# Ledger of designs, part 280: peptides against a protein of PDB entry 5Z08

Target 1, 168 residues: chain A of PDB entry 5Z08
Amino acid sequence: RQKDEWAKKTSSLMKQLDWFIGEHLGAMLAAEELGGPVVGELMEIDPDDLSAGFNAHGKLKKATSQPDLDRRQRRIDDIWGPQDEQGQAHKRKRGADEALAASAEMRDLIEQLMNKLVEAGGDNSATYVEIPRESAAARFLVRSKVAMFHPNDARRLRLVDFGRDLDD
Target 2, 222 residues: chain B of PDB entry 5Z08
Amino acid sequence: GLPRLIDAIEEASKIPAKRRQTPIKPTIEKLTTHLYTHGASPDSLLRLADLLTLRNHLDQASLAAITRNLYPSSTVSDEVVLRFIGALGHGQLKPTLALQALFLRWLVMVYHLLENPGVLGQVYGVLFDLLDTAAIRPQLCHLLALVTRRKHVRPFRIQAILTLSRQTGGDPNLTGLLRVFKNYYPEIIVGDATKGRASAFKHPDPQWRQHLDEIQQRRSEA

## One batch from the design tools (peptide; made by RFdiffusion4, then SolubleMPNN)

Design b2_p26_3_s1 (from b2_p26_3, 12 letters changed)
Fold by OpenDDE base, seed 5:
Structure b2_p26_3_s1 (fold): chain B 168 residues (1-168), chain C 222 residues (1-222), chain A 26 residues (1-26)
Amino acid sequence: as target 1 above (168 residues)
Amino acid sequence: as target 2 above (222 residues)
Amino acid sequence: MFFDPETQLRLLIEEIMENIAKLKKL
């Protein structure tokens, strides 16, 4: 009985997390990956607005030109290309696709982080997930104080252990 | 260093302002500058929490200035948290309600740095019983929104929020807290009395957050 | 949005992990 209640609650929370990632966080992550504002600076990014161009007054702080940012930045320039009606529809779709991709990346990363923490059985060395790149998702998890990088390896990310013995 | 500044302020706090041989303001300014630049260690935080929460002869402007610059360089202990919680409410020995609101705001802003977030859950009842105090209610609702877990959502507390919401004409912070409760119990009918828009519990000070993150990052590099 | 994104994510993950930890003890 108690196990079933906790399982149902966990499932409900996972659904809430998935909803939060899909409906809110994905668009903000996509905006950050596309050289837009850092997640949380603009709380209501419509995926459709991701296509409309951060107007020049939104200080897209050019994050320092890491060369791989150039490919996604080129994709931004392609998303922000001339406003013809067909271009606007393609831009809206592309913004939605980037938000979906960012949502999927965040979901996968969180799942891996949670699974590694659960599997490690208290061994902190076994809790690290190897990340292919420093993504907006990874940075957001660290800024949220949900995850931390390995002190010697920025490609290794672990979930903060929240599972400490809450006294029953 | 920071300990010597705290020592000087502790000694000055024992003496009425009119009887001090030296003005304390320059020492408070040095303290707040140091805190802004380097933050406070756990030991310094405890000493500062005592200065802020215990009755002494420090002026309200100085206490508020220390609180606004109370950046933890590391974690916040249960003992520090309990000093601030113990200072809440009405009483001749308690800090002013304005200062209590600053303490609650501080707890919200450092919640992610608590060594044991569960400590606030243990004192949930004490916090909840203060919701009738209008001067601290906005920050108190925000803190409770962070702390609330399923175990805290009880029928009597639901009814208490609903009653207080009616009495306050639908305080949006209470409506916000009730919405948090509804996340745990979807069957909670936020009745017509909560026709008001729920307040969003946004970070109270984004600049303070950014500066805190800079202080915290320097420690991870040391 | 009821919380800032960082806080919302943290609260959800914290509570999920707490529930998982409790499930392991049962």
Scores: peptide ipSAE 0.576, ipTM 0.803, DockQ to the pose 0.276
Fold by OpenDDE base, seed 2:
Structure b2_p26_3_s1 (fold): chain B 168 residues (1-168), chain C 222 residues (1-222), chain A 26 residues (1-26)
Amino acid sequence: as target 1 above (168 residues)
Amino acid sequence: as target 2 above (222 residues)
Amino acid sequence: MFFDPETQLRLLIEEIMENIAKLKKL
């Protein structure tokens, strides 16, 4: 009975986390990866607006025509297809796709971090996840004080152990 | 160093301002500058919590200035937390309500640095019973929003928030706290009295957060 | 959104991990 209640609570919280990532965090992470504001500076980002890209000050670019050669800017410029109705629809779709990709990356990273901490059995050396790059997702977890980089290796990330100080 | 500055302020705090041979203001300015630059160790933080919460002869402006610069360089102990919680409410021996609001704001901003976050859950009832105190309610609702777990969400507390919300004309902070309760019990009907927009519990001071992160990072590199 | 994103994520993960730890002790 008690185990089933705790399992149901955990499942409910996992669904809340998944919803939070999908409905709010994914668009903000995608904006940061596209050279927009750091997550939390702009609390409400429509995934459709991600297609407009960001200026050097992290503000949403208005539709200016000049192809800036920077690859991040090229992904933004590839989002800036022609301003026709079809081009706007393709832009909106691409913004939504970037938000979905960022959400999936964050979900996978959190799952790996949680699994490694659970499997390590108290061995701190075994709790690290290898990350392919420093992503907006990884930086956000560190800023949130949920994860920490290895002091000598920025490709290794571990979850903060919130469970240790539960007094027996 | 910081301990010597605290010693000087502790001694001055025992003496009424009119009977002090030397003005304390220059020592307070040195203390706040040191705290801003380096933060406070756990031991220094406890001593400063006593200076802030115990009745002494320090002026309100000095106490507020120390509180605004109270950056922990490390963790925050249960003892430090309990000093600030014990200072809350009405009474001739308690700090002013304005200073209590600053303490609650500080606890919100350092919540992630508590050695044991569960300590606030143990005193949840004490915090909840202060919601009728209008001067501290905004910060108190924010702290309770962080601390609330399923075990704290009880029918009598739900009813207390609903009653107080009606009496206050729908205080958005109370509506916010009730939304936190609804996360644990979705069946909670937030009736017409809560038609007001719930306040978002945003970080009270983003600049203070950034500066705290810089102080905390220097410790991890040492 | 009710909290800042950093706080919201931290609270969710903290509570999940606490529940997992309790489940392991049962």
Scores: peptide ipSAE 0.577, ipTM 0.805, DockQ to the pose 0.254
Fold by OpenDDE base, seed 4:
Structure b2_p26_3_s1 (fold): chain B 168 residues (1-168), chain C 222 residues (1-222), chain A 26 residues (1-26)
Amino acid sequence: as target 1 above (168 residues)
Amino acid sequence: as target 2 above (222 residues)
Amino acid sequence: MFFDPETQLRLLIEEIMENIAKLKKL
């Protein structure tokens, strides 16, 4: 009975986490990967607004005509194509695709981190996940104080053990 | 170093401002500058927590300035947390409610650095019983929103917060806390009691957070 | 969002991991 209640609650929390990643975090992560604001600076990024790109200050470019086409902006503009309706639709779709990709990456990374911590049985050395790159997802987990890089290897990430205080 | 600055302030805190041989303000400024630059070690945090929470002759502006610059360079111990919690509420020997609000704000901002976040869960009742204190309610609700777990969401507390919400005309912070409770008990009706928009519990100070992260990062590299 | 995203994520993961740890002890 108690085990079932804890299992149900855990499942509910996992669903909440999945929802949070999909509905909010994915777009913010995608924005950061695209050279936008760091996750959390802009709490409500419409995936559709990701298509507008970001200025050098990580602010959503308002459609203002200012000419300082930095190389990254050219790449964004080249990526996002002409400002026609088709271009805007393609932009919106790409923003959505990037948000989905970022969400999937974050989900997978969290799952791996949780699994490794659970499997390690208290061995901190076995808790590390190898990450192929320093992603916005990985950085966000570290900024959130949910994960830590290995002190000597930035390719190794581990979940913070929140369970330690349960033995007292 | 920081310990010597704390020593000087501790000694000055025992003496009324009018009887001090030297102005303490320059020492407070040095301390706050040091805290801003380097943060406070666990030992220094404890000493500063005592200075902030115990009745002394330091002026409110100095106490507030220390609190605003109370960056942990490391973790925050249970003992430090308990000093701040013990300072909450009404009483002639307790800090001002304005200072208590700053302490609660600080606890919110350093919650992720607590050695044992569970310590706040253990004192949950003490915190919850202070919700009627309007001056600290915003920060208290935010802290409670962080601390609340299923074990804390009890029928009597649900009823208490609903009653208080009605009495306060639907304080958005109370509505926010009720939304947190609803995550544990979906059957809680937040809407009818609280015609108001729930406050989002956003980080109280993004600049303070950024600066804390810089201090914490330097520790991880050392 | 009700919390900042960092806090929201941390709270969710913390509580999940606490529940998993409790489940392992049962």
Scores: peptide ipSAE 0.581, ipTM 0.808, DockQ to the pose 0.267
Fold by OpenDDE base, seed 3:
Structure b2_p26_3_s1 (fold): chain B 168 residues (1-168), chain C 222 residues (1-222), chain A 26 residues (1-26)
Amino acid sequence: as target 1 above (168 residues)
Amino acid sequence: as target 2 above (222 residues)
Amino acid sequence: MFFDPETQLRLLIEEIMENIAKLKKL
């Protein structure tokens, strides 16, 4: 009975987390990965607006066709093809796809971090997840004070142990 | 160092401003500059919490300046938290409501640095009972929104928020807090009385947060 | 969003991990 109630609560919170990532965080993470604002600077990013790209100052670029655009900016501009209806639809779709990808990355990373902490049984050395890159997701977890990088290896990330204070 | 600055301010705090041989303002400025640059250790935080919360002869501007620069260099102890909580409410010995609002704002901004976030949950009732105090309500609702867990969401508190919301004409902070309650109990009818837009509990000061993060990072590198 | 994203994420993860810890003790 009590176990079932706690399991139900945990499941509900996991659904809320999943919803938060999918509905809000994914678009912001995608924006940051695309050279947009840092997550939280622009709270209402329409995935459709991800399609306008960001200038070097993290502001929404107006589509200016200048050639020296770095490969990321070319990807942005390729995402941002001509302002025709078809181009806008492709842009919106690609923005949505990037938001979905960012959401999936964040979900997976959080799951790995949680699992490692649970499995480590108190061994802090075993709590680290290896990350392939310093993603917007990883940076966001650290900024959120949810995760910490290994002091000597920025490719190793661990979840902050919020459970330790329950045994006192 | 910081301890010596605190010593000087503690001694000056015992003496009325008109009777001080030396102006305290330069020492306050040195303290706030030090706090801005280095933050406060747990021990220094406790001493500063006492200076901020206990009745003394420090002026309100100095107290506010210290509070605005009260960057923890590490964690915030339960004792520090309890000093600030104990300073809330009405009374001749209590700090001004304006200063209490700054304390609540500070607690919001350092919530993630608490050694035991559960300490605020233990004093939840004390905080909740202060919701009628309009001057601190915005920050208090924000803090309660952070602290609220399922165990705190009780029928009498739901009803109290609903009643107070009606009495205040639908204070958006109360509506925000009620929305937090609804996350735990979806069946809570946010009735017609909450026709108001719920306030979002955004970080009170992004620049302060950034500076706090810089102070905290320097400690992890040491 | 009701909180800033950082705070919202932290609160959710904190509460999840607390619940998992409680489940392990049962």
Scores: peptide ipSAE 0.586, ipTM 0.810, DockQ to the pose 0.265

Design b2_p26_3_s2 (from b2_p26_3, 10 letters changed)
Fold by OpenDDE base, seed 2:
Parts: structure tokens; sequence; C-alpha cells
Structure b2_p26_3_s2 (fold): chain B 168 residues (1-168), chain C 222 residues (1-222), chain A 26 residues (1-26)
């Protein structure tokens, strides 16, 4: 009975987490990766607006062609092609794709971190996940105080052991 | 009445001070006088919490004056508590750290009036992870000292507070919080971190408490 | 959203981790 209640509650929380990642966090992570604001500075980002790119101050570019586009912004503009109607549709689709990719990266990273913590059986040295790069997702987990980098290796990330008790 | 004063301030909060047709200060003074005399109902508290926590065009002195006079006439709902907790931390949309310190002080002073004190226990991690913010740490430690239960005293939190205590040179508020942790687990090895001066977490404002008690007493007689 | 994204994520992960740990003890 208690196990079933905990399983149901866990499932509910996992669904809430998945929803939060997909509906809110993915677009914000994608914006940060694209040189936009750090996650949490802008709470509502339409994935379609990701295609507009960001100025050097992390603000959504208004349609004005300012010439001093930061190198990252130039690369984004080069990637996104001409501003015709077809180009706008392609831009919107690509913004959505970037948000989906960021959501998938975050889900996968959280899953790996949780699995490693469970598998480690209390050995803190075995709880580290190897990350290929310092992503917006990895940085966000650290800022959230959910994860920590290895002191000597920024490619190793571990989940904070929230479940450990002093009575254990 | 209080609702009409809140309406006027809500409308004024949408407009930059330089573009207002009338000064808002007289309306703020009427509001604070009303709050001091009668307190705020749960519904009024929620509206005032939104005014205090959401980014608007009200000046910091006005926001601080409202917060200092935010006497509940009855209980404080979970929703009101969560508005103030959600306003804590860093960010462009967050209130100033000075105002956040006033919110935390307010939560300490009204803790006994919460409809569900357990709500603060549910958001314990939110409060705990803000301990690195020096400007709010004194009030935050005081609130955590009230909220902490055995279930919150975890190894990762003990390690975090010990690390922060070392980094701050033994902040008395952190030392006070560590003593609260040790009350639940006497076996916790805190080393020299608890040997220092600790905050006693006394009531922040005895006069404010007395006036709150007078407002609350009038409700029980009605 | 009542909380910022960092806070929201932390609250969710902390609760999930606590439930997993409880389930492992049974």
Amino acid sequence: as target 1 above (168 residues)
Amino acid sequence: as target 2 above (222 residues)
Amino acid sequence: MIFDPETTLRLLIEQIAELIAKAQKL
C-alpha cells in the first residue's frame, strides 16, 4: 500500500518534471545556448522567437539589422538564412527544434544523474556522470543546486544526494 | 475602505512616477494608516503580496512602508506565503535584497498566524539554498530556525552550512542554525563552527508583535 | 509559474529523490 502510494506520487512528480522541461525550460535553455539571456532572466520565451536571435545584451533582436552583430549572432544569422516568408517558417521550425533538443538534453542528463546516484549504493566516487561539454543544461543544474561538478574535473557532474538520511 | 486604497495603488503601480497625474504618497500613507489600525484580511494580504513581490513602478520607500505595516487581521494563507517565497533570490524580476529581508522578517513575525506552517517546511530547500546571499542571511536563518524539523536535517545540508560557515568566517546566524540542527541530532559533528557566537533569534520587533496581538484580539472579540 | 525555474527544478528533483530513497529502504 505505501509502496503504491509512493510509486503514484513519484510518477506524478516525473510527469510534472517532464511537463516543466518541455513546456518552459527547454525554450529558456535553447535561448541561453543561442547567446540569449541566462535561464531565469526571461521567464516566457516563445520557441518561435528563438529564431530572431539575441543582441549583445541578450535581448531579443527587434527586426532592425544592427551591423555590429556579435560573432555568435552572425553565426546564428548565417545559419538561419534570408528573412523571406519561407525563411521565417524555417526559422520558427528551427527555434522549435532547438527547444526540443534542449529539452531532450536536460531529460537525458537528469536521468543519467539519477541512475548513477542509485547505482552507486552510497559510493560518492561512483555518482559522477561524464558530460561531453558544459551545456546550458549542466550549468542550470549547478545553478539550481541540484548538481555539482567534480572539484578537479568540470566534465564530471553528480546529483546532490537529497535522499541520504542521518539515520541511515 | 482598504480594497479601494489597494485598487488605487495597483493602478498607480502600472505608471512610472513621472507620468502619474497625482502623487501616490498620500494614498500610500492612507493605506499604511489603515493597515496599522485594522490590519489586512486574507484577500487584502494576497493583493498586497502581489504589489510587493511583482515588478512595478512603486518606489522602494513605499514598498518598505507597506511591508512594515502588513499586519494580518486574521490568518496568513499558503498562497500569501508562497508569493513572498517566490520573490526571494537573485534576478531582474525579483524585488531588491533589502525588500526581501523585510519579507523574511515579516514571515518570522507572522509565523504563528500561518494557516499551514507546514507550507514553509515544503519549501525548506528554497530557503536553505539562499543562505549564500549575505544581505538576507540574518532573517533567513531566523526563519529556518523556526521551520526546521528532524526531516530537514540532512547530511548534504549539514555539509553545505559547514562549508558556508567556514567561507563567511563563522557568521553568527549560521552558527545559530547549526545549533538548531544539533538539537535534532546531538551526534552531529560540527567542530568549531558551533563554538563561536550564535544568534539567539529573538523576536525582531517587540512593538510590532504587541500591536499585532492587539489587532488579533479585536478579531476574537468580534 | 510561482517560482523561478531553478527553484522549480530543485523542488521537483528533491521530492523525487526523497521518494526514490524511501522506496529503496523498503
Scores: peptide ipSAE 0.553, ipTM 0.786, DockQ to the pose 0.739
Fold by OpenDDE base, seed 3:
Structure b2_p26_3_s2 (fold): chain B 168 residues (1-168), chain C 222 residues (1-222), chain A 26 residues (1-26)
Amino acid sequence: as target 1 above (168 residues)
Amino acid sequence: as target 2 above (222 residues)
Amino acid sequence: MIFDPETTLRLLIEQIAELIAKAQKL
C-alpha cells in the first residue's frame, strides 16, 4: 500500500517536472544560451520571440535593422536568413527548436544526475556526471542548489543528495 | 467594511502614484486602523497577501504599514502562507528584502494560527536555501527553528549550516538553528559552531502578540 | 507560477529524491 502510494506520487511529480521543463524552463534556458537574460529574470518567454535575438544587455531585440549587430547576433541573423515571410517562419521554428533542445538537454542531465546518485550507493565520488560544456542547464541546476560542480573540475556535476538520512 | 477598503487599494495599486487622482494614504490609514481593531478574515488575508507580494505601484511605507497591522481574526490558510513564501528571494519581481523580513517576522508571529503548519515543512528547502541572504537570515532562522522536524535534519543541510556559519564568523542565528538540529540528532558533530552565542528565538513583538490574542478572543465570543 | 523557476525546480527534485530514497528502503 505505502509503496504504491509513493510510486504514484513519484510518477505525478515526474510528470510535473517534465511539464515544467517543457512549458516554461526550456524557453528560458534557450534564451540564456542565445545571450538573453539569465533564467528567472524574464519569466515569460515565448519561444517564437527567441527568433528576434538579444542585445548586449540581454533585452529582446525588436525587428529593427540596427547595423551594429554583435558577433553573436550576426550568427543568429546569418542562421535566420532574410526578413521575408519564409525567414520569419524559419526564425519562429528555430526559436521553438532551441527551446526543445534546451528542454531535452535539461531532462537528460537531470536523468543522468539521478541515475548516478542511485548507482553510487552512497559513494559521493561515484555520483559525478561528466558534462561536455558549462551549459545554461548546468548553471541553472547549480543556481537552484540542486547540483554542485566538483571543486577541482567544472566538467563534473553531481546531484545534491536530498534522499540521504541520518538514520541510514 | 474591510472588503471595500481593499477594493480601493487594489485599484490604486494598478496606477503609478503620480497618476492617481486621489491620494491613497488616507485609505491605507483607514485599512490599517480597521486591521488593528478587527483583524483580517481568511478571505481578506489572501487579498492583502496578493497586494503585499505581487509587484504593484504601492509605496514601501504603505506595504510595511499593512504588514505590521496584518492581524488574522481567525486562521491563516496554506494559500496565504505560500504567497508569502513565494515572495522570498532575489529578483526584480520580488518584494524588497526589508519587506521580506517583515513577512518572515509575520509568519513567526502567526505560526500558531496556521490551518496546516505542515505546509511550511513542505517548503522547508525554500526557506533553508535563503540562509545566505544576510538581510532576512535572522527571521529565516527563527521560522526554521519553529518548522524543523526530524525529517528536515539531513547531512547536506548540516554541512550547509556549518559552512555558512564559518563564512559568517558564527552568526548567532545559525548557531541557534544548529542547536535545534542537534535536539533531533544529539550525535551531530557540530564542532565549535555550537560553542558560540546562539539566538534564543524569542517572540519578536510581545505587544503585537497581546493585541493578536485580544482580536482572537473577540472571534471566540462572536 | 507561485515560485520562481529555481525554487520550482528545487522543490520538485527534492520531493522526487525523497520519495525514491524512501522506496529504496522498503
Scores: peptide ipSAE 0.552, ipTM 0.785, DockQ to the pose 0.719
Fold by OpenDDE base, seed 1:
Structure b2_p26_3_s2 (fold): chain B 168 residues (1-168), chain C 222 residues (1-222), chain A 26 residues (1-26)
Amino acid sequence: as target 1 above (168 residues)
Amino acid sequence: as target 2 above (222 residues)
Amino acid sequence: MIFDPETTLRLLIEQIAELIAKAQKL
């Protein structure tokens, strides 16, 4: 009975986590990767708006034609071609794709971190996941106090052992 | 009554100070006087919590004055508590750290009036993770000292406090919190971190407490 | 959201990790 209740609660929390990543966090992570605001500075980002890009202050650029587009923004604008209706539709789609990609990266990273923690059986040295890059996802996990980098290697990330008890 | 004063302040909070037709200060003074005299009902507390925690056009002095006079006339709901907890930390939408420190002080002073003290235990991690924020750390440690139970004392939290204690040169509030942890697990090896001066977590405002007790007594007699 | 994203994620992960750890002890 108790095990079944814990399994149900775990499943519910996993669904909530997945929903939170997909519906909220993915767009914010994508915005940070695109040179927008750091996650949490702008709480509501429409994935469709990600394609408009961000100014040097991390604010969404309204579609005004001003030339001082940062190099990254120029590359985005160059990729998107003329600001016709088709160009705007392509921009919106790309913003949605970036949010989906960021969501997938975060889900995968959390899964790897949790799996390594379980597999390590209490050996902290075995809990590290190798990350290919310092992503917005990795930075967010560290800022959230959910994960920690290895003291000597920023490519190694581990989950905080929240489950460890002193009575163990 | 209090609801009408809150209505006027809510409407004024939507408008930048320079665009208001009437100064809000006289209404704030009436509100704070009313709160000092009668306290706030649970419904009024929720509305005031929203005014204090949500981004609006009220000035910091007015927000601080309301917070300093935020006497509950009865209990404090989970919803009110969660408004204040949600307002903590860094972010463009969050109140100033100075105001957050006042909220935490308020939570300490009204802790005995919470409808469900367990709500703070559920959000224990939220409070704990803000310990690196120096501006609110004293009040955080005090609140955590009240909220901490055996289930919250975990190895990762012990290590986090020890690390932060070293980084801060032995903040007495962190030392005080470590002593609270050690009360649940005497075997915790804290090294020299507990040999230093620790905060006693005394009531932050005895006069405020006395006045709160007077407001609460009037409710029990009615 | 009542909490910021960082806090929300941490609360979820902490609760999940606690449940996993409890399940491993059974």
Scores: peptide ipSAE 0.554, ipTM 0.786, DockQ to the pose 0.730
Fold by OpenDDE base, seed 4:
Structure b2_p26_3_s2 (fold): chain B 168 residues (1-168), chain C 222 residues (1-222), chain A 26 residues (1-26)
Amino acid sequence: as target 1 above (168 residues)
Amino acid sequence: as target 2 above (222 residues)
Amino acid sequence: MIFDPETTLRLLIEQIAELIAKAQKL
């Protein structure tokens, strides 16, 4: 009974997390990856507008951390193609695709981090997930105080062990 | 009445000070006088919490004056609490850290009037993760000292406070919070971090408390 | 949103992690 209630509550929270990632966070992460504002500086980003460029209110603060913007920034130049209606539709679609990709990356990363924490059985050394790159998603998890990089290896990320009790 | 004063301030808050037809200061003074005399109802508290926490064109002195006179005439709802908690931290949309410190001080002073003190326990992590913000740390530690229960004293939080205590050279507020943690887990090795002067987390404004008690008594008699 | 994105994520993850940990102890 209690286990079932916790399972239901966990499922509900996972749905809320999924919704939050998909409806809000994905677009903000995509914006950060595209050289836009850091997540939380601009709270409402329409994925369709990601491609339109950050308007005058969304100062493209040159994120001082040059993310490896080269590959995605080459994609920004493709977003600045001709402003015809077809070009705008392609831009909107691309913004939506980037938001979806960022959402998927965040979901996958959270899942991996949670799974590793569960599998480690209290061994902190086994809790690290290897990440292919320092993404906006990874940085966001660290800024959120949800995850931590390995002190000596920025490709290794672990979830904060929120579940550990002193009575354990 | 108070609602009409809030209406006028809400409308003025939408307009930059340079574009206002009338100065808002006299209305703020009327509001603060009313709050000082009668306190704020739950509905008025919510509206005022929005004015204080949402980005608007009100000046910092006005916001601070409202916060200093934010006497509840009754209880403080979870919604009001969550508005103030949601306003904490860094960001372009957040209130100034000075104003956040006043909000935290207010929450400390009205803690006994919360409809559900457990609401702060639910957002404990939000408060805890702001401890690195020096400007709000004193009031934050005081609030955490009130809110902390055994379930919040986790290994990662102990380690975080210990680390931050070392980094700050033994902030007395962190030392005070560690003592609160040690009350739940006496076995916590706080090391030299507890040898320092700890904050006693005394009531930040006894006169404000006395005046609040007078406002609360008038309602109980009505 | 009442909370910023960082806070929102933290609250969700913390609650999920606590529930998972409780479920493992049963």
Scores: peptide ipSAE 0.553, ipTM 0.783, DockQ to the pose 0.749

